# Designs tried in a protein design run: peptides against a protein of PDB entry 5IXI. Part 22

Target 1, 141 residues: chain A of PDB entry 5IXI
Amino acid sequence: TPLLDASSLEYLFAQGQYDLVKCLAPIRDPKTEQDGHDIENECLGMAVLAISHYAMMKKMQLPELPKDISYKRYIPETLNKSIRQRNLLTRMRINNVFKDFLKEFNNKTICDSSVSTHDLKVKYLATLETLTKHYGAEIFE

## One batch from the design tools (peptide; aimed at target 1 V48 I94 F105)

Design b2_p18_2 (made by RFdiffusion4)
Pose (drawn by RFdiffusion4):
Structure b2_p18_2 (pose): chain A 132 residues (1-60, 70-141), chain P 18 residues (1-18)
Amino acid sequence: TPLLDASSLEYLFAQGQYDLVKCLAPIRDPKTEQDGHDIENECLGMAVLAISHYAMMKKMSYKRYIPETLNKSIRQRNLLTRMRINNVFKDFLKEFNNKTICDSSVSTHDLKVKYLATLETLTKHYGAEIFE
Amino acid sequence: SLDDWFEDIKTYGNENLY
């Protein structure tokens, strides 16, 4: 018997997206530059998940689906790199919706689950309350 | 799997971004 029902899961998914974007769920610190880049890439993956879920729900830009801090960080880079980030994101999104949804038979439930399960490891102290 | 897809994103992204 699981902890959450569909309603709580949907709400938690929406809250999780809110936390990730507004940085109430701050992304974990990088161990290395490579790890940092990997974290940014996961964030693009999270944006793909959020958009894919939205489109899936209704039966049908990454900027509004990633932490604002990474957005501000990306806005500081040269234009070619930003075009590159856009192209990489578009490729991820296309590849995910065209192949992975079908191949791995990804439902909306699995998607929300992976999203939140990824929040547990992508962000600092998710679900915890720290008092000073 | 979705986990594999995330690992692929790391590889693809690093090859094309950095």

Design b2_p18_2_s1 (made by RFdiffusion4, then SolubleMPNN; from b2_p18_2, 5 letters changed)
Fold by OpenDDE base, seed 2:
Structure b2_p18_2_s1 (fold): chain B 141 residues (1-141), chain A 18 residues (1-18)
Amino acid sequence: as target 1 above (141 residues)
Amino acid sequence: SLDDFFEKMKEYGNKNLY
């Protein structure tokens, strides 16, 4: 992992979010069905990181975020389309799991002040490297 | 750690989604 200054990291984090959502950095092909599930869960985790980073930058607490906060704008568009095709019960479960992720992350990490916005950006980019097919080669290699 | 969080969330997701 190269040494990046704050401004460079901020840029890469913003660009990485865009690339993931717009599928410019497509997620890797699953090796198994379970691997596919892990990929989807990581995408939900990426949404948690992105939203938490936004909240921290705006000095907002979780209750101050919109009540209908969703992962939809923070995951790959292809995955979002796939989820929309699933049955209502499945979609409800995914939404609940995401909300649980976000709540748990804020309670156990953000509220404890154990993670900074810097840490979130680093984790996001590092995960992006392994989650996508080719991302990070020009940055981390 | 953030790595631990992701692993726990994967486990939680697998338990509740699939």
Scores: peptide ipSAE 0.594, ipTM 0.943, DockQ to the pose 0.809
OpenDDE base, seeds 1, 3, 4, 5: peptide ipSAE 0.591, 0.592, 0.593, 0.592; ipTM 0.942, 0.942, 0.942, 0.942

Design b2_p18_2_s2 (made by RFdiffusion4, then SolubleMPNN; from b2_p18_2, 8 letters changed)
Fold by OpenDDE base, seed 4:
Structure b2_p18_2_s2 (fold): chain B 141 residues (1-141), chain A 18 residues (1-18)
Amino acid sequence: as target 1 above (141 residues)
Amino acid sequence: SLDDFLEEMKKKGREKLY
């Protein structure tokens, strides 16, 4: 709830990405199997936000990004390891869903509407609070 | 809204993966 200036928001966004990926802010335990699926999808959504923010900061369009762009560097390392252990079909589906998600987000949110890097940082941090075990209680008072 | 869009995409993702 504390008011964040631009510098503070930039810092927290960078730190939040690091904490999520490195599992310093571990994701919450699933309550059900479906909840586990929801958590994974939230992580993929976080990757879309992070990549889109990066692209906007670099003034790049999605086609200008590396063709092999992936969620792998933008999700918790534990989840990435879990995904790598799944069968080929599942991994292919996850990749396809992510790529479709990223493209749709770029087309309908970045290109077709006014979403700023500021909006992405706020959404990322807000989601991080609900996704992780302790991060929200510590930072978002 | 942004939140609605993200939620819709997550829903579609669940339907495709599971």
Scores: peptide ipSAE 0.080, ipTM 0.720, DockQ to the pose 0.712
OpenDDE base, seeds 1, 2, 3, 5: peptide ipSAE 0.045, 0.045, 0.047, 0.047; ipTM 0.685, 0.690, 0.692, 0.696

Design b2_p18_2_s3 (made by RFdiffusion4, then SolubleMPNN; from b2_p18_2, 7 letters changed)
Fold by OpenDDE base, seed 5:
Structure b2_p18_2_s3 (fold): chain B 141 residues (1-141), chain A 18 residues (1-18)
Amino acid sequence: as target 1 above (141 residues)
Amino acid sequence: SLDDFLEKMKEYGRKNLY
């Protein structure tokens, strides 16, 4: 894989987020129902990475972030629409699980480790390659 | 730790969502 300077990595990270959310880089088709669940969880994980990166860039801790922070603007629009069609209890559970994991990730991984914004961008793009159908072939191959 | 993040997320989701 090629080495990218900071500016190039920042550009690719921003573009990758846009492509994922706008479904320009569509997520892969699930092979099974459980695979579909795994894909959704990976998308939620991508939201955690994006939000954590945002928080680090703004030098804000989780308590300083808006209380209404959500995965909704950080996941594929198709998935967001799917989740919105689910019953209220399911949506509440997804919200709670996401917030719990976001908190745990930031406390135990970001704060307790030397994870940088650079690391988050690299992980985001690497995951984007495997999560989507055809994205990243020219970048990582 | 970050390398295993997504796997942990999938496990967490399977345990708590489905």
Scores: peptide ipSAE 0.355, ipTM 0.886, DockQ to the pose 0.796
OpenDDE base, seeds 1, 2, 3, 4: peptide ipSAE 0.348, 0.188, 0.340, 0.347; ipTM 0.884, 0.783, 0.883, 0.886

Design b2_p18_2_s4 (made by RFdiffusion4, then SolubleMPNN; from b2_p18_2, 7 letters changed)
Fold by OpenDDE base, seed 3:
Structure b2_p18_2_s4 (fold): chain B 141 residues (1-141), chain A 18 residues (1-18)
Amino acid sequence: as target 1 above (141 residues)
Amino acid sequence: SLDDFFEEMKKKGREKLY
C-alpha cells in the first residue's frame, strides 16, 4: 500500500467526495434489507465527516453553520432522490438521526479538538473504499 | 478513537432509524 503524502490525501479526499455524491463511485449493492439500512446510515456518516471537515477548515462552530444544514448535498445523488420520495415521517426521522450524529460528533471531536482534518480525510477515504463497489482498488494495491 | 466513536454513532443511528 502506497504512503499518501498530504497533497495526495487532499486531492483524493476532494475527488472522493465528488465521486461519492455524483455516483461515479457507486455505493455497493445491499445484500439484505438491513444491509441497505446500514449503507444509508454509512452515507449519513460520510456527510457528517464532510461537514465536520468543512467546519474545521473554515474555523466555524456548529451554531455558525446554516440552521438548515443537511446531508443532502453530501450523500450519493441516487440516495438523496430515494429519500426525497419517502414519506414525511421517515424523512423527519432520517434528518433527526443525522442532526444528532452531527451534533454529537461536533461536541466530541471538533469542539474538543481531539480529531484533526487529516484524521477526517483518512476516515472518509477508508470508509469510501468499503462503502463503494470499486473505489480505491488501485490506491491500496 | 475516531473509528470507535464513528462506529458508535452509526450504531445509535441504526437503533433510532430502524
Scores: peptide ipSAE 0.485, ipTM 0.917, DockQ to the pose 0.659
OpenDDE base, seeds 1, 2, 4, 5: peptide ipSAE 0.485, 0.483, 0.483, 0.481; ipTM 0.917, 0.917, 0.917, 0.916

Design b2_p18_3 (made by RFdiffusion4)
Pose (drawn by RFdiffusion4):
Structure b2_p18_3 (pose): chain A 132 residues (1-60, 70-141), chain P 18 residues (1-18)
Amino acid sequence: TPLLDASSLEYLFAQGQYDLVKCLAPIRDPKTEQDGHDIENECLGMAVLAISHYAMMKKMSYKRYIPETLNKSIRQRNLLTRMRINNVFKDFLKEFNNKTICDSSVSTHDLKVKYLATLETLTKHYGAEIFE
Amino acid sequence: SESFTFEKGKEFFSKLFS
């Protein structure tokens, strides 16, 4: 018997997206530059998940689906790099919706689950309350 | 190395859904 029902899961998913974007769920610190880039790439993956879920739900830019801090960080880079980030994101989104949804038979449930499960490891102290 | 690559996407989504 699971902890959450569909309603709580949907709400938690919406709250999780809110936390990720507004940085109430701050992304974990990088161990290395490579780890940092990997974190940013995971953030693009999270944006793909959020958009794919939205499109899936209604039966049909990454900037609104990633932490604002990374957005401000990306806005500081040269234009070619930003075009590059856009292209990589588009490729991720296309590949995910065209192949992975079908191949791995990804439902909306699995998607929300992977999103939140990823929040547990992508962000600092998710679901915890720290008092000073 | 590049910061953003299509390969990293394959790795990320494979980790989640494979």

Design b2_p18_3_s1 (made by RFdiffusion4, then SolubleMPNN; from b2_p18_3, 6 letters changed)
Fold by OpenDDE base, seed 2:
Structure b2_p18_3_s1 (fold): chain B 141 residues (1-141), chain A 18 residues (1-18)
Amino acid sequence: as target 1 above (141 residues)
Amino acid sequence: MEAFTVEKGKKIFSKLFG
C-alpha cells in the first residue's frame, strides 16, 4: 500500500465513511450465509472504529459519549434497514453486543494500548477495501 | 489492534447470530 500523508489519510477516511454509509461504495455480495454474517460483523466493527476515532478526536471518554450512541449512523444504510426489520429481541441483542464491544474496545485497546487516530484510519480503510465491491481497487496497491 | 478487531471482535459480534 502506498504511504499517505496525514492530510490525504484524513480525507480518505472521511470519504470512506461517507461512501460506506451511503452505499456509494457498496459492500460486497456474500458468497455464503457465513460470509454474510462475517460482512455484517465487520460492518459493526467499522462502526466501533469510526466512533472511537470520533471520541479520540474530541478527546472524549466513553462515559462522556451519548448514552444512546449507536451503530446506525456508521454502517451501510442497507444493513441498518435490514437490522431494523429483525425482531425486537434480536435488535436488542445487537445493540447490547455493540455497546459491549465499544466499551471493551475503548478499555482494552484505546486506553491500554498505543492506538492512535492514525491507526484507526488505517484499519478502517484497510477493512473498507476488503468489504466493498470496488472501492479499494483504485486506492490501494 | 489486529488481534482485537479481527479475532476478538469477530468473536464478539458472532454472538449476534448465535
Scores: peptide ipSAE 0.041, ipTM 0.673, DockQ to the pose 0.116
OpenDDE base, seeds 1, 3, 4, 5: peptide ipSAE 0.034, 0.035, 0.041, 0.035; ipTM 0.664, 0.681, 0.670, 0.665

Design b2_p18_3_s2 (made by RFdiffusion4, then SolubleMPNN; from b2_p18_3, 6 letters changed)
Fold by OpenDDE base, seed 4:
Structure b2_p18_3_s2 (fold): chain B 141 residues (1-141), chain A 18 residues (1-18)
Amino acid sequence: as target 1 above (141 residues)
Amino acid sequence: MEAFTVEKGKEIFGKLFG
């Protein structure tokens, strides 16, 4: 596997986000119930990476982002539909925990400049490889 | 300082799904 330059990494990151959300690169099938939970957690983590990258590129802090910022546009559409079918209390809890996690991630990592946009792209693509059925092989093989 | 990782988030989100 050849080394990716900055331009190639930027392209793959953008394309990977689109493919994940639109389910063009479908997430892998869960082997167990716990595996299904792990997959969903990974997707939510991917949303944090994507949103953080967006904020950094726009040179915005979290308070400057829309109040209704959510994982909804940054996770697979299939997972988003699944979450929307859950009861109100569950959805509220997911929303609150996600926002708290995003804030914590931003404060401890992004605001402290311990993580760069480059690091976020690498982590995103690496996770995408393990999360999807076939897309990872296309990128890393 | 160690960066706040996605793995830390997995612990938090895991509590949401029982």
Scores: peptide ipSAE 0.034, ipTM 0.656, DockQ to the pose 0.136
OpenDDE base, seeds 1, 2, 3, 5: peptide ipSAE 0.033, 0.033, 0.033, 0.033; ipTM 0.659, 0.655, 0.665, 0.655

Design b2_p18_3_s3 (made by RFdiffusion4, then SolubleMPNN; from b2_p18_3, 6 letters changed)
Fold by OpenDDE base, seed 4:
Structure b2_p18_3_s3 (fold): chain B 141 residues (1-141), chain A 18 residues (1-18)
Amino acid sequence: as target 1 above (141 residues)
Amino acid sequence: MEAFTVEKGKEIFSRLFG
C-alpha cells in the first residue's frame, strides 16, 4: 500500500467522487438481486460520506445545509436515473431513510468529533475500490 | 458510546430495500 500525503489524498478523493458520479469508474455488475441491493446501499453510504465531508469542510452542520440536499449529486448517474424511475412511494421511502441515516451519522459520528475529514476520505476511497469494476486497485492492494 | 457507522446505515437500507 502506497503512502499518501494529505495533498494526494485530497486529490484522489475529489477525483474519485467525480469518477463515480459521472460513471467514469463504473460500478460493478451485480451477481444476484441481493448483490444489487448491496451495491445501492454502498452508493448511498458513499453519499453520506461525501455530504458529511462537504459539511465538515464548510464548518456547517446538517440543519445549516439547504433543505433539499440529497444523495442525487453524490451517487452514480445511472443509479440516480434508476431511482427516479421507481414509483413515488419507493422514492419517498429512499429519501426519508437517507435523510434519517445522514442525520444519525452526523449526530453520532461527526458532531462528537469521532470522525475526521481524513477518515471520511479514506473510507470513501476504500469503498470506491470494492464498488467499481477496476478503480483503485493500485491504491489499496 | 458506540458511534453510528456506515455499516449500520447499510443494515437499515438492506432491511427496507433488500
Scores: peptide ipSAE 0.078, ipTM 0.683, DockQ to the pose 0.141
OpenDDE base, seeds 1, 2, 3, 5: peptide ipSAE 0.039, 0.041, 0.038, 0.063; ipTM 0.661, 0.672, 0.671, 0.665; seeds 2, 5 fail the geometry check

Design b2_p18_3_s4 (made by RFdiffusion4, then SolubleMPNN; from b2_p18_3, 5 letters changed)
Fold by OpenDDE base, seed 4:
Structure b2_p18_3_s4 (fold): chain B 141 residues (1-141), chain A 18 residues (1-18)
Amino acid sequence: as target 1 above (141 residues)
Amino acid sequence: MEAFTVEKGKEIFSKLFG
């Protein structure tokens, strides 16, 4: 496992977000229906990490973020398209559950200062490796 | 105190597809 300094970690985190969203690092194919759900859940979890990191870097609490903050810009475009094709009630539920999760994560982790931006980057990249087809093998394998 | 984790989110979001 290579040792990453702070600057390298920052670069990889930024590039990893871009690659995931733009599907340059495509998410792995689901093996089962449940596996597909797990993949989507993991993507939404990564969106929480990315948004939380953004908020911390901007020194903003969650209430200070735009009211329309969403996972849409922080998940793979393919998944975003899939969600947009689902019925209105499902999309509303996803939005509400995500917002609740984000608030809980912010209150129980960020506000308590139990997690740093460094921790978020490490967790994001580690998850990215397991989530995508071939990305991250050089970093964690 | 244990930090809120992404794994906890998996439990929450699983309700969307159950």
Scores: peptide ipSAE 0.046, ipTM 0.658, DockQ to the pose 0.136
OpenDDE base, seeds 1, 2, 3, 5: peptide ipSAE 0.029, 0.045, 0.029, 0.037; ipTM 0.632, 0.662, 0.647, 0.649

Design b2_p18_4 (made by RFdiffusion4)
Pose (drawn by RFdiffusion4):
Structure b2_p18_4 (pose): chain A 132 residues (1-60, 70-141), chain P 18 residues (1-18)
Amino acid sequence: TPLLDASSLEYLFAQGQYDLVKCLAPIRDPKTEQDGHDIENECLGMAVLAISHYAMMKKMSYKRYIPETLNKSIRQRNLLTRMRINNVFKDFLKEFNNKTICDSSVSTHDLKVKYLATLETLTKHYGAEIFE
Amino acid sequence: SGLDEWMEKVRHYEWDRS
């Protein structure tokens, strides 16, 4: 018997997206530059998940689906790199919706689950309350 | 799962960041 029902899961998913974007769920610190880049890449993956879920729900830019801090960080880079980020994101999104959804038979439930499960490891102290 | 593997690939995707 699971902890959450569909309603709580949908709400938690929306809240999780809100937390990730507004940085109430701050992304974890990088151990290395490479780890940092990997974190940014995972953030693009999270944006793909959010958009894919939205499109899936209605039966059909990454900037509004990633932490604002990374957005401000990306906005500081040269134009070619931003075009590169856009192309990488588009490729991820296309590849995910064209192949992975079908191949791995990804439902909306699995998607929200992976999203939140990824929040548990992508961000600092998710679901915890720290008092000073 | 396949979704986890996709996420791992996305995380470790190498590309020109210069």

Design b2_p18_4_s1 (made by RFdiffusion4, then SolubleMPNN; from b2_p18_4 with W6F M7L R11K H12N)
Fold by OpenDDE base, seed 3:
Structure b2_p18_4_s1 (fold): chain B 141 residues (1-141), chain A 18 residues (1-18)
Amino acid sequence: as target 1 above (141 residues)
Amino acid sequence: SGLDEFLEKVKNYEWDRS
């Protein structure tokens, strides 16, 4: 993998988040219905990475985050709109699963200091490349 | 699930710390 200094990584991470959310780097087309679900889950996972990075940078623990913490502004806007169109029970399930996942991630990685902000950025960008149609190919080749 | 699989991938990821 190419060498990325701290400044470059910080820039790419910030820009990558923006591009994903604003759909400037559109997510890849699903090959099957299950693939579509996997893509959605990957997006939710990336939201966990982004939120965890934010929390770490602000030196906040999960209980200190807003109780209404959500994936909504950390996933592609198209996906967010899709989720909002689903029925209440489905949306509640997604919200609960996400919160549980965020908590689990925090307990198993962040609280144990096994993952740094650097690691989160690298994982985010690597996932972004695989998740989107054509983004970041030159970065990791 | 894909979400759980993602978490496992994160936990076992070989980080590039360069």
Scores: peptide ipSAE 0.030, ipTM 0.662, DockQ to the pose 0.054
OpenDDE base, seeds 1, 2, 4, 5: peptide ipSAE 0.028, 0.029, 0.028, 0.028; ipTM 0.647, 0.658, 0.657, 0.653; seed 2 fails the geometry check

Design b2_p18_4_s2 (made by RFdiffusion4, then SolubleMPNN; from b2_p18_4, 6 letters changed)
Fold by OpenDDE base, seed 2:
Structure b2_p18_4_s2 (fold): chain B 141 residues (1-141), chain A 18 residues (1-18)
Amino acid sequence: as target 1 above (141 residues)
Amino acid sequence: SGLDDFLEKVKHYKYDRS
């Protein structure tokens, strides 16, 4: 990951979130069925990073977040549409697994001060580069 | 099992160098 100053990193992080969700930076095509599952999991991971960053910036604890907090606004819209087409049990499982993941991430990574907002932005952008087809190629190559 | 693999990402995000 290239060295970026604070202002540049903040801008790229904000723009990257927008581009991912709005599919302006489309995710790569899966090579296999398992690759497709990995891509979805990484997108859900990106949502965890984004939500955790938001919570840290607002100095909010997890119980202070809305009870209906979910991945839906933090993943590509195309993926969100795909998930909505799945059966109820699958959607419930995804929701529960995501909530558990978010809780574990915050408890074991954020709350112990081992991860800063800076780290989250760097990880987000690095993952974004691997997930998308061409986004950030000039920056991260 | 497929979605359970998502929880394994906790270690990935925690211990992988940014």
Scores: peptide ipSAE 0.030, ipTM 0.649, DockQ to the pose 0.082
OpenDDE base, seeds 1, 3, 4, 5: peptide ipSAE 0.029, 0.032, 0.027, 0.029; ipTM 0.639, 0.660, 0.629, 0.659; seed 3 fails the geometry check

Design b2_p18_4_s3 (made by RFdiffusion4, then SolubleMPNN; from b2_p18_4, 5 letters changed)
Fold by OpenDDE base, seed 1:
Structure b2_p18_4_s3 (fold): chain B 141 residues (1-141), chain A 18 residues (1-18)
Amino acid sequence: as target 1 above (141 residues)
Amino acid sequence: SGLDEFLEKVKNYKWDRS
């Protein structure tokens, strides 16, 4: 992983979240249907990282998060629109899987203090580079 | 399905600090 000073890392993490959600850093085109599923799953994973980082910064435990916590504000807007067009049962399933992921991620990484906010930012940016078409090429040279 | 794979990924997730 690249060595970045704290200020640069914080800036890049914030900007990366914005670029992903606003599709300024568009996600790569899927090569197959399975690749499309993988991309979608990684986007949901990015939401888990972002929410976990937010919770840690606010010194909040997962049970203290609002019950309406959702991936919707943390994934590409294009993907969010796509999910909203799916039937009710599918949307319910996605929501349940996401909440399960968030809970399990927190149990395995946050609750045992094995992951810091610094680690989350690095992981987020590294994943963002793999998901998007051209983002972060210079950062991870 | 992709969602099933997503959940399975979480169950087997180990943090990579590489």
Scores: peptide ipSAE 0.029, ipTM 0.634, DockQ to the pose 0.079
OpenDDE base, seeds 2, 3, 4, 5: peptide ipSAE 0.029, 0.029, 0.029, 0.029; ipTM 0.633, 0.635, 0.634, 0.633; seeds 3, 4, 5 fail the geometry check

Design b2_p18_4_s4 (made by RFdiffusion4, then SolubleMPNN; from b2_p18_4, 6 letters changed)
Fold by OpenDDE base, seed 1:
Structure b2_p18_4_s4 (fold): chain B 141 residues (1-141), chain A 18 residues (1-18)
Amino acid sequence: as target 1 above (141 residues)
Amino acid sequence: SGLDEFLEKVKNYKYDRS
């Protein structure tokens, strides 16, 4: 990835989050059923990155975050609506998978200080490029 | 899975040249 100054990286990270959630940067079309599942998991992963970045910026540990924290405001709105239409068991599974993923990420990455807020922003933007349709082509060109 | 792959990529990001 190209070298970006701190101010540009902060701006692009904030804008990228907005674009992903508001579907201004729409996620790519799945090629197979498994690809669709992988895309959904990547979106949930993006939520983990965003939440972890937020927690680190606020100097908070995950146990200190509100219990009502959720992926819902950190994933594409279209995906959020799709999840809401699924049955109770499926929604429970998704919630459990997300919470487990968030805890695992925190334990294996944040708590070990292996990733900084800078790293999270870079990873977020890099993933955003691969996940969406033609987003950031000029940035990473 | 995509979720596991994503986690692995994040954990090893600092040392990944690709």
Scores: peptide ipSAE 0.034, ipTM 0.640, DockQ to the pose 0.061
OpenDDE base, seeds 2, 3, 4, 5: peptide ipSAE 0.031, 0.028, 0.031, 0.030; ipTM 0.641, 0.627, 0.647, 0.655

Design b2_p18_5 (made by RFdiffusion4)
Pose (drawn by RFdiffusion4):
Structure b2_p18_5 (pose): chain A 132 residues (1-60, 70-141), chain P 18 residues (1-18)
Amino acid sequence: TPLLDASSLEYLFAQGQYDLVKCLAPIRDPKTEQDGHDIENECLGMAVLAISHYAMMKKMSYKRYIPETLNKSIRQRNLLTRMRINNVFKDFLKEFNNKTICDSSVSTHDLKVKYLATLETLTKHYGAEIFE
Amino acid sequence: SSGLDEWFHNVRHYPTYS
């Protein structure tokens, strides 16, 4: 018997997206530059998940689906790199919706689950309350 | 989903800045 029902899961998913974007769920610190880039890549993956879920739900830019801090960080880079980030994101999104949804038979439930499960490891102290 | 995890793993280690 699971902890959450569909309603709580949907709400938690929406809250999780809110936390990730507004940085209430701050992304974990990088151990290395490579780890940092990997984190940014995961964030693009999270944006793909969020958009894919939205499109799936209604039966049908990454900027509004990533932490604002990374957005401000990306806005500081040269134009070619930003075009590059856009292309990489588009490729991820296309590949995911054209192949992975079908191949791995990804439902909306699995998607929200992966999203939140990823929040548990992508961000600092998710679901915890720290008092000073 | 193993395929989803693999996709996400590959997304993490994508050489975006190479």

Design b2_p18_5_s1 (made by RFdiffusion4, then SolubleMPNN; from b2_p18_5, 10 letters changed)
Fold by OpenDDE base, seed 5:
Structure b2_p18_5_s1 (fold): chain B 141 residues (1-141), chain A 18 residues (1-18)
Amino acid sequence: as target 1 above (141 residues)
Amino acid sequence: NKGLDEFLEKVKHYPLFE
């Protein structure tokens, strides 16, 4: 992977988030039903990275974040629409599991392993490359 | 980062939508 200065990395990270959410960089097609679930889980993971980065930039701990913080603004709009069409119990489960993952990530990874905002940007972009159809080729072309 | 990679791997394989 090429080395990027802080300014370039910040730009690519911001653009990558926008492209993922707005589906300008569409996620890859699932090969199986299970692959589809894995893709959705990975998108939720991307939301965890994005929210954690936001919290770190604002110097906020999880209890200080808005109580209504959710994945909805940080996942592809197509996936968000799909989730909204699911039954209430499923949506409740997704919300609860996401909140649990966010707490776990903050407590066990961010705080314990001293992950930096730089690390989050790098991992976000690397995951974006594998999650989307052709985004990686565009970044490293 | 090993911790970050391990966490994301867990997220990827967690049955969220079954």
Scores: peptide ipSAE 0.143, ipTM 0.743, DockQ to the pose 0.836
OpenDDE base, seeds 1, 2, 3, 4: peptide ipSAE 0.050, 0.058, 0.132, 0.030; ipTM 0.671, 0.676, 0.739, 0.623

Design b2_p18_5_s2 (made by RFdiffusion4, then SolubleMPNN; from b2_p18_5, 11 letters changed)
Fold by OpenDDE base, seed 5:
Structure b2_p18_5_s2 (fold): chain B 141 residues (1-141), chain A 18 residues (1-18)
Amino acid sequence: as target 1 above (141 residues)
Amino acid sequence: NPGLDAFLEKVKHYPLFD
């Protein structure tokens, strides 16, 4: 793929987030139960990327982020509905794990300035391509 | 970014569910 300029990358990143959450770019079908879990974890990873990008753009540290920040607005709506149907203990575990990963990611990458917003956008789009069924088909020929 | 790739791989395989 050709190198994208900053404006093009910003547009694709914003559109990609919208497409993932609104299920316009639907996630791939799981092959097994474990594959389904991997897909869900990958979606949570996408949420970590999106939130971290937001924090970097706003120049905010983790303690400055709203306490109610969560994965819910950054994952596919269908997955969010599925998670809400699970029992309380499972949902609590997911919330705790997500917060732990978000903290770990920021401590190891963002705080050390080892990852830029550019890197996050590139990784987000690359993961989106593999996570979804047909994303990029109109761009990549 | 190798660090980012390693982290996302860890996320993918983390046992979230029973």
Scores: peptide ipSAE 0.123, ipTM 0.729, DockQ to the pose 0.761
OpenDDE base, seeds 1, 2, 3, 4: peptide ipSAE 0.046, 0.118, 0.048, 0.051; ipTM 0.662, 0.728, 0.668, 0.670; seed 1 fails the geometry check

